# Designs tried in a protein design run: peptides against a protein of PDB entry 5FRP. Part 139

Target 1, 225 residues: chain A of PDB entry 5FRP
Amino acid sequence: VEWTESIPQIIATREDISKELNQALAKTFIDSDPRVRRTSVMIFNKVPVTEIWKNITNKAIYTSLLHLAREKHKEVRELCINTMAKFYSNSLNEIERTYQNKEIWEIIDTIPSTLYNLYYINDLNINEQVDSVIFEYLLPFEPDNDKRVHRLLTVLSHFDKKAFTSFFAFNARQIKISFAISKYIDFSKFLNNQESMSSSQGPIVMNKYNQTLQWLASGLSDSTK

## One batch from the design tools (peptide; made by RFdiffusion4, then SolubleMPNN)

Design b2_p23_2_s4 (from b2_p23_2, 12 letters changed)
Fold by OpenDDE base, seed 2:
Structure b2_p23_2_s4 (fold): chain B 225 residues (1-225), chain A 23 residues (1-23)
Amino acid sequence: as target 1 above (225 residues)
Amino acid sequence: KEIEELEKLKKEEEEELKKLYSL
């Protein structure tokens, strides 16, 4: 743990991280102690993306990072999911594609697929987290149409079949949620009008309102778990 | 063993997504 905690500082201060250091770091990602794995993931959060790409040249480290997205340890998994999504976004924005870093990019380009494949676990907490990182890091709001399309195409260009399926399901779900929210608002407005509530439609709309709320709530993870 | 567990998880995931799309 202590050794791994020193790595961010070493990367920040040393330009020549040795092959041996990379090999040692690679081992920390597969350590049996979840604290060691967590600390290893934190390197990607603490060190600037440009320095990571420069100094971490062992592809096994990146592969191991992606693997931790399916970690049984909740804290490590959650950290990993956020970290890899952010790292992907930062890499797209700051790292050029060169012949020298091609092998690393081949791994990093699989991050979107890795994340979208997590929906298949059918865990509400994981789903919520993946939803969050998609909107925050993978497909953030971009007012420039060309940039938005370019980002979308980049994300999709390395999708496997499962990721595409998950992508379409996600979008369909978002449309349904949007529709439900719209209806919730409409029903709420109706119910707040005394004349409307006194009408024959009052009880019907109240019932639909409750059903809509229940449907929306059922899609949310239990924050207490 | 770990690879087999990952493959099993992937298969279970595929089946669950098929169920989600059929709904």
Scores: peptide ipSAE 0.021, ipTM 0.567, DockQ to the pose 0.032; fails the geometry check
Fold by OpenDDE base, seed 5:
Structure b2_p23_2_s4 (fold): chain B 225 residues (1-225), chain A 23 residues (1-23)
Amino acid sequence: as target 1 above (225 residues)
Amino acid sequence: KEIEELEKLKKEEEEELKKLYSL
């Protein structure tokens, strides 16, 4: 643990880390101690993306990072999912594609597929997290249409078949959620009006309101778990 | 064991996604 904790500082202070250090770091991502794995993932959060790309040249490290998205340890998995999504976004924004870093980009370009494939685990907590990182990092709001389209095309260009399926399902779900929220608002407004509640439609709308709430709630993870 | 569980979860999700597309 202590050794791994020193790595961010080493990467930040040295222009080039040794091949041996890269190899040693690669081993920490598969360490039996989840604290070691966690610390290793945190390197990608603590060190600037430009320095990561410069100094971490062992492709196995990146592959191992992606693998941790399916980690048994909840905390490590959650951290990894956030980290890899953020790292992907930062890489797209700050790292140029060159001949020298092509092999690493081939791995990094699979991050969107890796994330979308997590929907197949059918875990509400994971789904919620993936939803969050998609909106925050993969496909963030971009007011520039050309940039937005370019980002979308970049994300989609490396999708496997399963990721595409997940992508469409995700979008369909989002549309349904948006519609449900809209109806929730409409029903809420209706129920707040005394004249409307006294009408023959009052009980009907109340029932629809409750159904809408139940549907919305069923798609949310239990924050207590 | 962990890989097998993840593969099982992936299959279950594929089936659920198929159900979502059929709606």
Scores: peptide ipSAE 0.022, ipTM 0.557, DockQ to the pose 0.038; fails the geometry check
Fold by OpenDDE base, seed 3:
Structure b2_p23_2_s4 (fold): chain B 225 residues (1-225), chain A 23 residues (1-23)
Amino acid sequence: as target 1 above (225 residues)
Amino acid sequence: KEIEELEKLKKEEEEELKKLYSL
């Protein structure tokens, strides 16, 4: 743990991280202690993306990072998911594609697929987190249409078949959620009007309101779990 | 074991997503 905690400072100060250091770092990602794994993931959060790409050249480290997205330890997994999404976004924005970094990019380009494949776990907490990182890092809001389309195409260009399926399902779900929220608002407005509530439609709308709430709630994770 | 469980969850979610697209 202590050794891994020192790595961000070393990376920031030394341009030539030895092959040995990379090998040692690679081992920390598969350490039996979740604290060690957590600290290893945090390196990607604490060190600038440009320095990571410069100094971490062992492809096994990046592969191991991606594997932690499916780890059993909840805290490490959640941290990893956020970290890899952010790292992907930062890499797209700041790292040029060169012949020298091609092999690393081949791994990094699989991050979108890795994330979208997490939807198949059918866990509400994971789904919520993946939703969050998609909107925050993977496909962030971009008012420029050309940039938005380019980013989308970049994300999709390395999708596996399963990721594509998840992508479409996600989008379909978002549309349904949007519709449900719209109806919730409409029903709420209706129910807040006393004259409307006293009408023959009052009980009907109340029932629809409750159904809408139940449907929306069923898609939400329990924050206490 | 934990990875296997996550893979199982992934497969289940894939099936649910397929169901969502069919609706």
Scores: peptide ipSAE 0.029, ipTM 0.629, DockQ to the pose 0.040; fails the geometry check
Fold by OpenDDE base, seed 4:
Structure b2_p23_2_s4 (fold): chain B 225 residues (1-225), chain A 23 residues (1-23)
Amino acid sequence: as target 1 above (225 residues)
Amino acid sequence: KEIEELEKLKKEEEEELKKLYSL
């Protein structure tokens, strides 16, 4: 743990990390101690993306990072999912594709697939987290249509078949959620109108309102778990 | 156990996704 905690500073101060250090770092990602794995993941959060790409040249480290997205330890997994999504976004924004970094990019380009494949775990907490990182890092809000489309195409271009299927399912779900929210708003407005509530449609709308709420709530993870 | 649970969850999601696309 202590050794791994020192790595961010080393990476930040050194222009080149030795092969041995990279190998040692790679081992920390598969360490039996979750704290070591956590600390290893945190390197990607603490060190600028440009320095990571410069100094971490062992592809096994990146592969191991992606693997931790399915880690058993909840905290490590959650941290990893956020970290890899953020790292992907930062890499797209700050790292040029060169011949020298091609092999690393081949791994990093699989991050979207890795994340979308987590939906197949059918865990509400994981689903919510993946939803969150998609909106925050993978496909962030971009008002520029060309940039938005370019990002989308970049993300999709490396999808495996399963990720593509998950992507469509995700989008379909989002449309349904949007529609449900719209209905919720409409029903709420109706119910807040005394004349409308006194009408014959009052009870019907109340029922639909409750159904809509129930449907929306069913898609949310239990915050207590 | 946790990996098996994740794999089980994955399989369940695949089935749910199939159901979603069949609707």
Scores: peptide ipSAE 0.019, ipTM 0.558, DockQ to the pose 0.042; fails the geometry check

Design b2_p23_3_s1 (from b2_p23_3, 14 letters changed)
Fold by OpenDDE base, seed 3:
Structure b2_p23_3_s1 (fold): chain B 225 residues (1-225), chain A 23 residues (1-23)
Amino acid sequence: as target 1 above (225 residues)
Amino acid sequence: SNSYFEELKKWEEELEKFEKELE
């Protein structure tokens, strides 16, 4: 653990990290101690993306990072999911595709597919996290149409069949959620009007409001679990 | 496993029922 904790500083300050160090770092991602694995994942959060690409050249490190998205240790898994999504986005924005980094890009380009495949685990906590990272990192709000389309095509271009299906299902779900939220807002506005509440529609809308909340809540994970 | 999609479908069906009730 102590050794691994020193790695971010080394990577941040040096451009000539040895192959041996890369190999040693690769081993930390598969260490039996979850604290070591966690620390290893944190390297991707603490070190600028450009420095990561320059100094971490062992493809096994990137592959191992992606594998941690499915590990049993919750904290490490959650950290990994956020980390890999952010890293993907940062890489798209800051790293050029070259012949030299082609092999690494081949791995990084699978991150969207890896994330969308997590929906098949059917864990509400994981689903919520994946939803979050999709909106935050994979397909963030982009007002420029060309950039938005380009990002979307980039994300989809490496999908496997399951990921594509998951993507489609996700969007369908989001449309339904948006509708429910819209209704929630409408009902809330109605109920905030005293005259409306006193009308014959008051109790009806209140019931619909409660049903809407119940439906929305049913899609959320239990924070106690 | 397609369990996620099965659960999603159930959730969507519930929403559709709800939508009909809102009409």
Scores: peptide ipSAE 0.038, ipTM 0.620, DockQ to the pose 0.815
Fold by OpenDDE base, seed 1:
Structure b2_p23_3_s1 (fold): chain B 225 residues (1-225), chain A 23 residues (1-23)
Amino acid sequence: as target 1 above (225 residues)
Amino acid sequence: SNSYFEELKKWEEELEKFEKELE
């Protein structure tokens, strides 16, 4: 653990990390101790993306990072999902595609597919996290239509069949959620009006309000766990 | 596994039923 914690500083100060160091770092991502794996993932959060691409040349490290998205240890998995999504976004924004980094890009370009495939695990906590990183890092808000379309095409260009299916399901779900939220707001406004609540429609709207809440809640993870 | 999509479909069907009741 202590050795791995020193790696961010080494990467930041050296122009070229030795092959031996890269190999040693690759082993930390598959270490039996989850604390070591966690520390390894944190390297991608602590070191600027440009320095990572420059100094981490062993493709096995990137492959191992992606593999940790299905990690058994909850804390490591959650950290990995956020880290790889952020790293993907930063790479798209800051790293130029060259002949020299082609092999690494081939791995990084699979991050969106890797994330969308996590929906097949059917875990509500994982689903919520994937939803979050999609909106924050993969397909963030972009007012420029051309840039938004270009980002979308980039994300989709390396999808496997399962990821495409997951993508369409995700979007369909979001449309339904937005509709339900809209109805929730409408019903809330109605029920907060004294005259409306006292009308013959009061009990009917109250029932619809409760049904809407139940439907929305069914898609949420248990925060107590 | 298609379990996620099966559950999602059920969830959507419940919403569709709810929407019809709102009409």
Scores: peptide ipSAE 0.024, ipTM 0.606, DockQ to the pose 0.823
Fold by OpenDDE base, seed 2:
Structure b2_p23_3_s1 (fold): chain B 225 residues (1-225), chain A 23 residues (1-23)
Amino acid sequence: as target 1 above (225 residues)
Amino acid sequence: SNSYFEELKKWEEELEKFEKELE
């Protein structure tokens, strides 16, 4: 653990990480101690993306990172999911595709599929986390249409069949949620108008408002689990 | 595992019914 904790500092200060160090680092990602694995994942959070790409050249490290998305230890898994999503986004923004780094990109390009495939685990906590990282890192809001489309196409271009299916299912769910939210807003506006509330439609809209709230609440995971 | 999608489909069906009721 102590050795692994020193790695971010080493990467930040040194331009030439040896093959031996890369091999040693690769072993930490598959260590039996979850604390070691956690520390290893944190390297990707503490070191700038450009330095990671420059110094971590062993593809096994990246493969192992992606594998941790399905590990049993909850804390490490959650950290890994956030880390790989952020790393993917940062890589797209800051790392050029070259002949030299093509093998690493082949792995990194599978991160979206890796994340969308987590929906098949059918765990509400995992689903919520995947939802979050999609909006925050994979497909963030982008006002520029060209950039937004380019990002979307990049994400989709490396999807496997399962990821595509998951993607469409996710979008369908989001559309429905958006509809419910829209109705909530409409009903809220109606109920906030005294004249509308005193009308014959007042009680009807109140009922619909309550139903909408109930439906929205039912779709939320239990935060205590 | 297709359980997630099966549950989602059920949820969508329920929501569709809900939408019709709200119209």
Scores: peptide ipSAE 0.023, ipTM 0.591, DockQ to the pose 0.715
Fold by OpenDDE base, seed 4:
Formats: C-alpha cells, structure tokens, sequence
Structure b2_p23_3_s1 (fold): chain B 225 residues (1-225), chain A 23 residues (1-23)
C-alpha cells in the first residue's frame, strides 16, 4: 500500500517511468488487498491525464482498471467506475490520437462499452452509478450541437452489440423519466396554486401527482442499502 | 442477463398505462 501510494508522486516527477515500474504497478491492480487496488485506481484520479498517458505505457494497467469495474469490493468498484469514466472524458478532451498511443486508445475507447455492459449485472446501485457517470463524464450535457454529436459518435463508434442494446434501453428509459418528471413539475405547480387546488380538478391532479411519484420512486434504489 | 431489460420493459409498460390515464 505504501509503495502504491508513492506512485502518483513518482509519475508526477518522472517523465519516463521504467518498464519495471509499469510492471510493478500492473500487479497492484490485481493485488489481493483491496486497499492496494483502491490506491492503484486512485492514481488515475490524482495524476493528470497527460502524465498518465505519458508514463503509464503498460497496456495491462489500463485493461486491469477496466476489469475492476466488476470488482467484488464495493468501494473499489465504485471508485473504478467513476475513475474510468472521468479518465475517458479527460482523455478525449486532452489527449491527441497518435500512432504512438494508438494501442492505449484502443483500450480506452472500450470504456463506454465497459460501462454500459454493467447494466447487465442487474444491480440497482451499479445501474445508478453508471447512469450518473454517463451524464457526468461519458455523455455530458453539451449545448453545442456539433460537439455533442461528435462526442456521441465517438462513444458509439466503439460499442459492442451489448453496449448498443444497453444504450438504446437507457435512452428510452431517460425519455420516459423525463416525461414523468415534467408531469411531476406540472402537477406540483398546480397543487401549489390554491385556486387550482380548490377547483374540481384538484383531487384529480392530486391523484395523478401521487401516481407520478410512485412511478418515479419505483425506479430508484434504496439509498440506505 | 436480460433481467435488467425485462424490468425496464415492465416499467415502460406501466408508464404507458399511466400516460394514457393522464390524458
């Protein structure tokens, strides 16, 4: 653990990390101690993306990072999912595609598929996390249409069949959620108006409001678990 | 596993019913 904790500083101070160090780092991702694995993942959060790409050249490190998305240890898994999504986004924004880094990009480009494939685990907590990282890092809100389309195409261009299926399902779900939220807002506004509430439609809208809430709640995991 | 999608489908069906009730 102590050794792994020193890696961010080493990467930050060294321009060329030895093959041996890369190999050693690769081993930490599969260490039996979840704390070691966690620390290894944190390297991707603590070190600038440009420095990571420059110094971490062992493909096994990146592949291992992606594998940790299915880690049994909850904390490590959750950290990994957030980390890889953020790393993907940062890489797209800051790292140019060159001949030299092509092999690493081939791995990084699979991050979207890796994330969308997590839906097949059918874990509500994982699903919620994946939803979150999609909106935050993978397909963030972008008002510029060209940039938005470009990002979308980039993400989709490396999807496997399962990821595509998940993607379409996700989008369909989001559309429905959006509709429900819209109705929730409308009903809330109506009910907050005393005149409207006292009208003949008051009880009807109240009922619809409650139904909307119930429907929305049914899609949420228990945060206490 | 198709369980996620099956559940999603059920959820969507319920929403569709709900939407019709809102009309």
Amino acid sequence: as target 1 above (225 residues)
Amino acid sequence: SNSYFEELKKWEEELEKFEKELE
Scores: peptide ipSAE 0.077, ipTM 0.642, DockQ to the pose 0.706; fails the geometry check

Design b2_p23_3_s3 (from b2_p23_3, 15 letters changed)
Fold by OpenDDE base, seed 5:
Structure b2_p23_3_s3 (fold): chain B 225 residues (1-225), chain A 23 residues (1-23)
Amino acid sequence: as target 1 above (225 residues)
Amino acid sequence: SDEFFKNLEKWEKELKKFEEELK
């Protein structure tokens, strides 16, 4: 653990990390101690993405990071899912594709597929986390249409069949939830107005409001099961 | 799992019906 904790500083201070250090770091990702694995994942959070790409050249490290998304240890798994999503986003934004880093990009490009495949585990907590990281890191809000489309195409370009299926399912779910939330807001505004509430439409809107709440509650529960 | 997507499909069908009722 102590050795692994020193790695971020080493990466930050050195322009080139030895092959030996990379090999040693690769082993920490598969260490039997979850604290060691956690610390290893944290390297990707503590070190700038540009420095990671520059200094971590062992592809096994990146592969191992992706594998931790299905780890049994909850804390490490959750950290890994957030970390890989963030790292993917940062890499897309800051790292150029070159001949030298091609092999690493081949791994990193599978992160979206890896994340979307987690939906098939059918775990509520995992699903919620994947939903969160998709909106935060994989497909964040982007006002520029060209950039948004480019990001989307980049994410989709390396999907396997299962990832595509889960992607469309997720998007469909989000659209529907958004619609329901919009209606909830509209009904809430109506009911908050005393004049509207006292109108002939008052009881009707109240009923629709309750139905909307029930649907949202049931839908969110069912979609996460 | 296949069950996850089946549940999602069921929910989507229910939502569609709900949307029509809310019009």
Scores: peptide ipSAE 0.025, ipTM 0.480, DockQ to the pose 0.602
Fold by OpenDDE base, seed 4:
Structure b2_p23_3_s3 (fold): chain B 225 residues (1-225), chain A 23 residues (1-23)
Amino acid sequence: as target 1 above (225 residues)
Amino acid sequence: SDEFFKNLEKWEKELKKFEEELK
């Protein structure tokens, strides 16, 4: 653990990490101690993306990072999912595609598929986390249509069949959720108006409001679990 | 998983009913 904790500093200070260090780091991702695995994942969070790409050249490290998305240890898994999504986004924004880094990009480009494939685990907590990282990192809100489309196409270009299926399902769900939220807001505004609430439509809207809440709640994981 | 999509379909059906009730 202590050794792994020193890695971010080493990467930050050294321009050329030895092959031996990369090999040692690769082993930490498969260490039996979850704390070691966690620390290894944290390297990707603590070290700038440009330095990661420069110094971590062992493909096995990136592959291992992606595998940890299905880790049994909850904390490590959750950290990994957030980390890989963020790393993907940062890489798209900051790392140019070159001949030299092509092999690493081939792995990184599978991150979207890796994330969308997590939906098949059918775990509500995982699903919520995946939803979160998709909105935050993978397909963030982008007001520029061209940029949004470009990002979308980039994400989709490396999807496997399962990821496509999950993607379409997710999008369908998002549209529906958005609609429900919109209605929730409308109903809330209506009910907050005293004149409207006292109208003949008041009870009807209240009922619809409650139905909307129930529907939304049914789709949300119990935050208390 | 088949279960995931079944749940999604169920949710979609419920939403459709909800939308119809809101009209």
Scores: peptide ipSAE 0.025, ipTM 0.494, DockQ to the pose 0.670
Fold by OpenDDE base, seed 1:
Structure b2_p23_3_s3 (fold): chain B 225 residues (1-225), chain A 23 residues (1-23)
Amino acid sequence: as target 1 above (225 residues)
Amino acid sequence: SDEFFKNLEKWEKELKKFEEELK
């Protein structure tokens, strides 16, 4: 653990990390002690993305990082999911694609697929975390339409079949939830108007309002279990 | 998993019914 904790400082100060150091670092990601694995993941959070790409050249380290997304230890897994999503976003923004870093990019480009595949675990906590990192790092808010579309196409370009299926399923869910919320608001406005509530449509809208609430509650209850 | 897809299909069917009821 103590040795691994010193690695961020070494990476920040040395331009060329030896092959031996990269090999030693690769072993820490598969260490039996979850504290060692956690510390290894934290390197990607503490060191600037440009320095990581420059100094960590062993592709096995990046592959091992992605594998920790399915880690048995909850704390390590949660940290890894946030770390890889953030690292992916930072890499897209700051790292150019070159011939020299092609092999590492081939691994990093699988991060979106890796994250979307976590939905198949059918764990509510994992699902919530994946939703969060997608919103924050993979598909962040972008007011420029061209940039937004370009980011979306980049994320989708390396999807496997399972990731595509998950993507469409969850997007469809979001659209439907948004529609339900919109209807909830419309019905609420109608019922808050005394003239509208006393009309012949009052009881009909009240029934639709209650149905909408029940549907929304059922969707939310699945997320709270 | 097959169970995931089954649950998703079930949810999609329920949502479609809900949309039709709101019309």
Scores: peptide ipSAE 0.028, ipTM 0.479, DockQ to the pose 0.531; fails the geometry check
Fold by OpenDDE base, seed 2:
Structure b2_p23_3_s3 (fold): chain B 225 residues (1-225), chain A 23 residues (1-23)
Amino acid sequence: as target 1 above (225 residues)
Amino acid sequence: SDEFFKNLEKWEKELKKFEEELK
């Protein structure tokens, strides 16, 4: 643990990490002690993405990181899911694709599929976390249409069949939620107008408003199921 | 995987019903 905790500082201070250090680091990701694994994952959070790509050259480390998304230890798993999603996003934004880093990119490009495949575990907590990291890191809100489309296409381009299916399902859910929110807003606006509220449609809209709220409440809860 | 799809289908059906009720 203590050795692994020193790695971020070493990476930050040294330009070249030796092959031996990479091999040693790779072993920490598969250590039997969850504290060691946790500390290893934290390297990706503490070290800038550019330095990670520069210094961590052993592909086994990246593969092991992705594997931890399904580990039994909850804290490490949750940390790993957040870490890999963030790392993916940062890599897309900051790391150029070159011939030299092609092998690492081949692994990193599987992160979206790895995350979307977690939906098949059918764990509510995992689903919620995956939803969160998708919105925060994988497919964040982007006002620029070209950038948004480019990111979307990048994410989708490496999907396996299962990931694509889960993605479609997730999007379908989002569309429905968006629809419900839109209706909520419309009904709220209607009810806030005194003339409209006093109309014959007032009671009808009030009922629909309540139904919408109930559905949103249940849907948000079910999205967690 | 089958349970996931079943849950998804159920959710889709419920949402469709909800959309129809809100129309």
Scores: peptide ipSAE 0.028, ipTM 0.474, DockQ to the pose 0.575; fails the geometry check

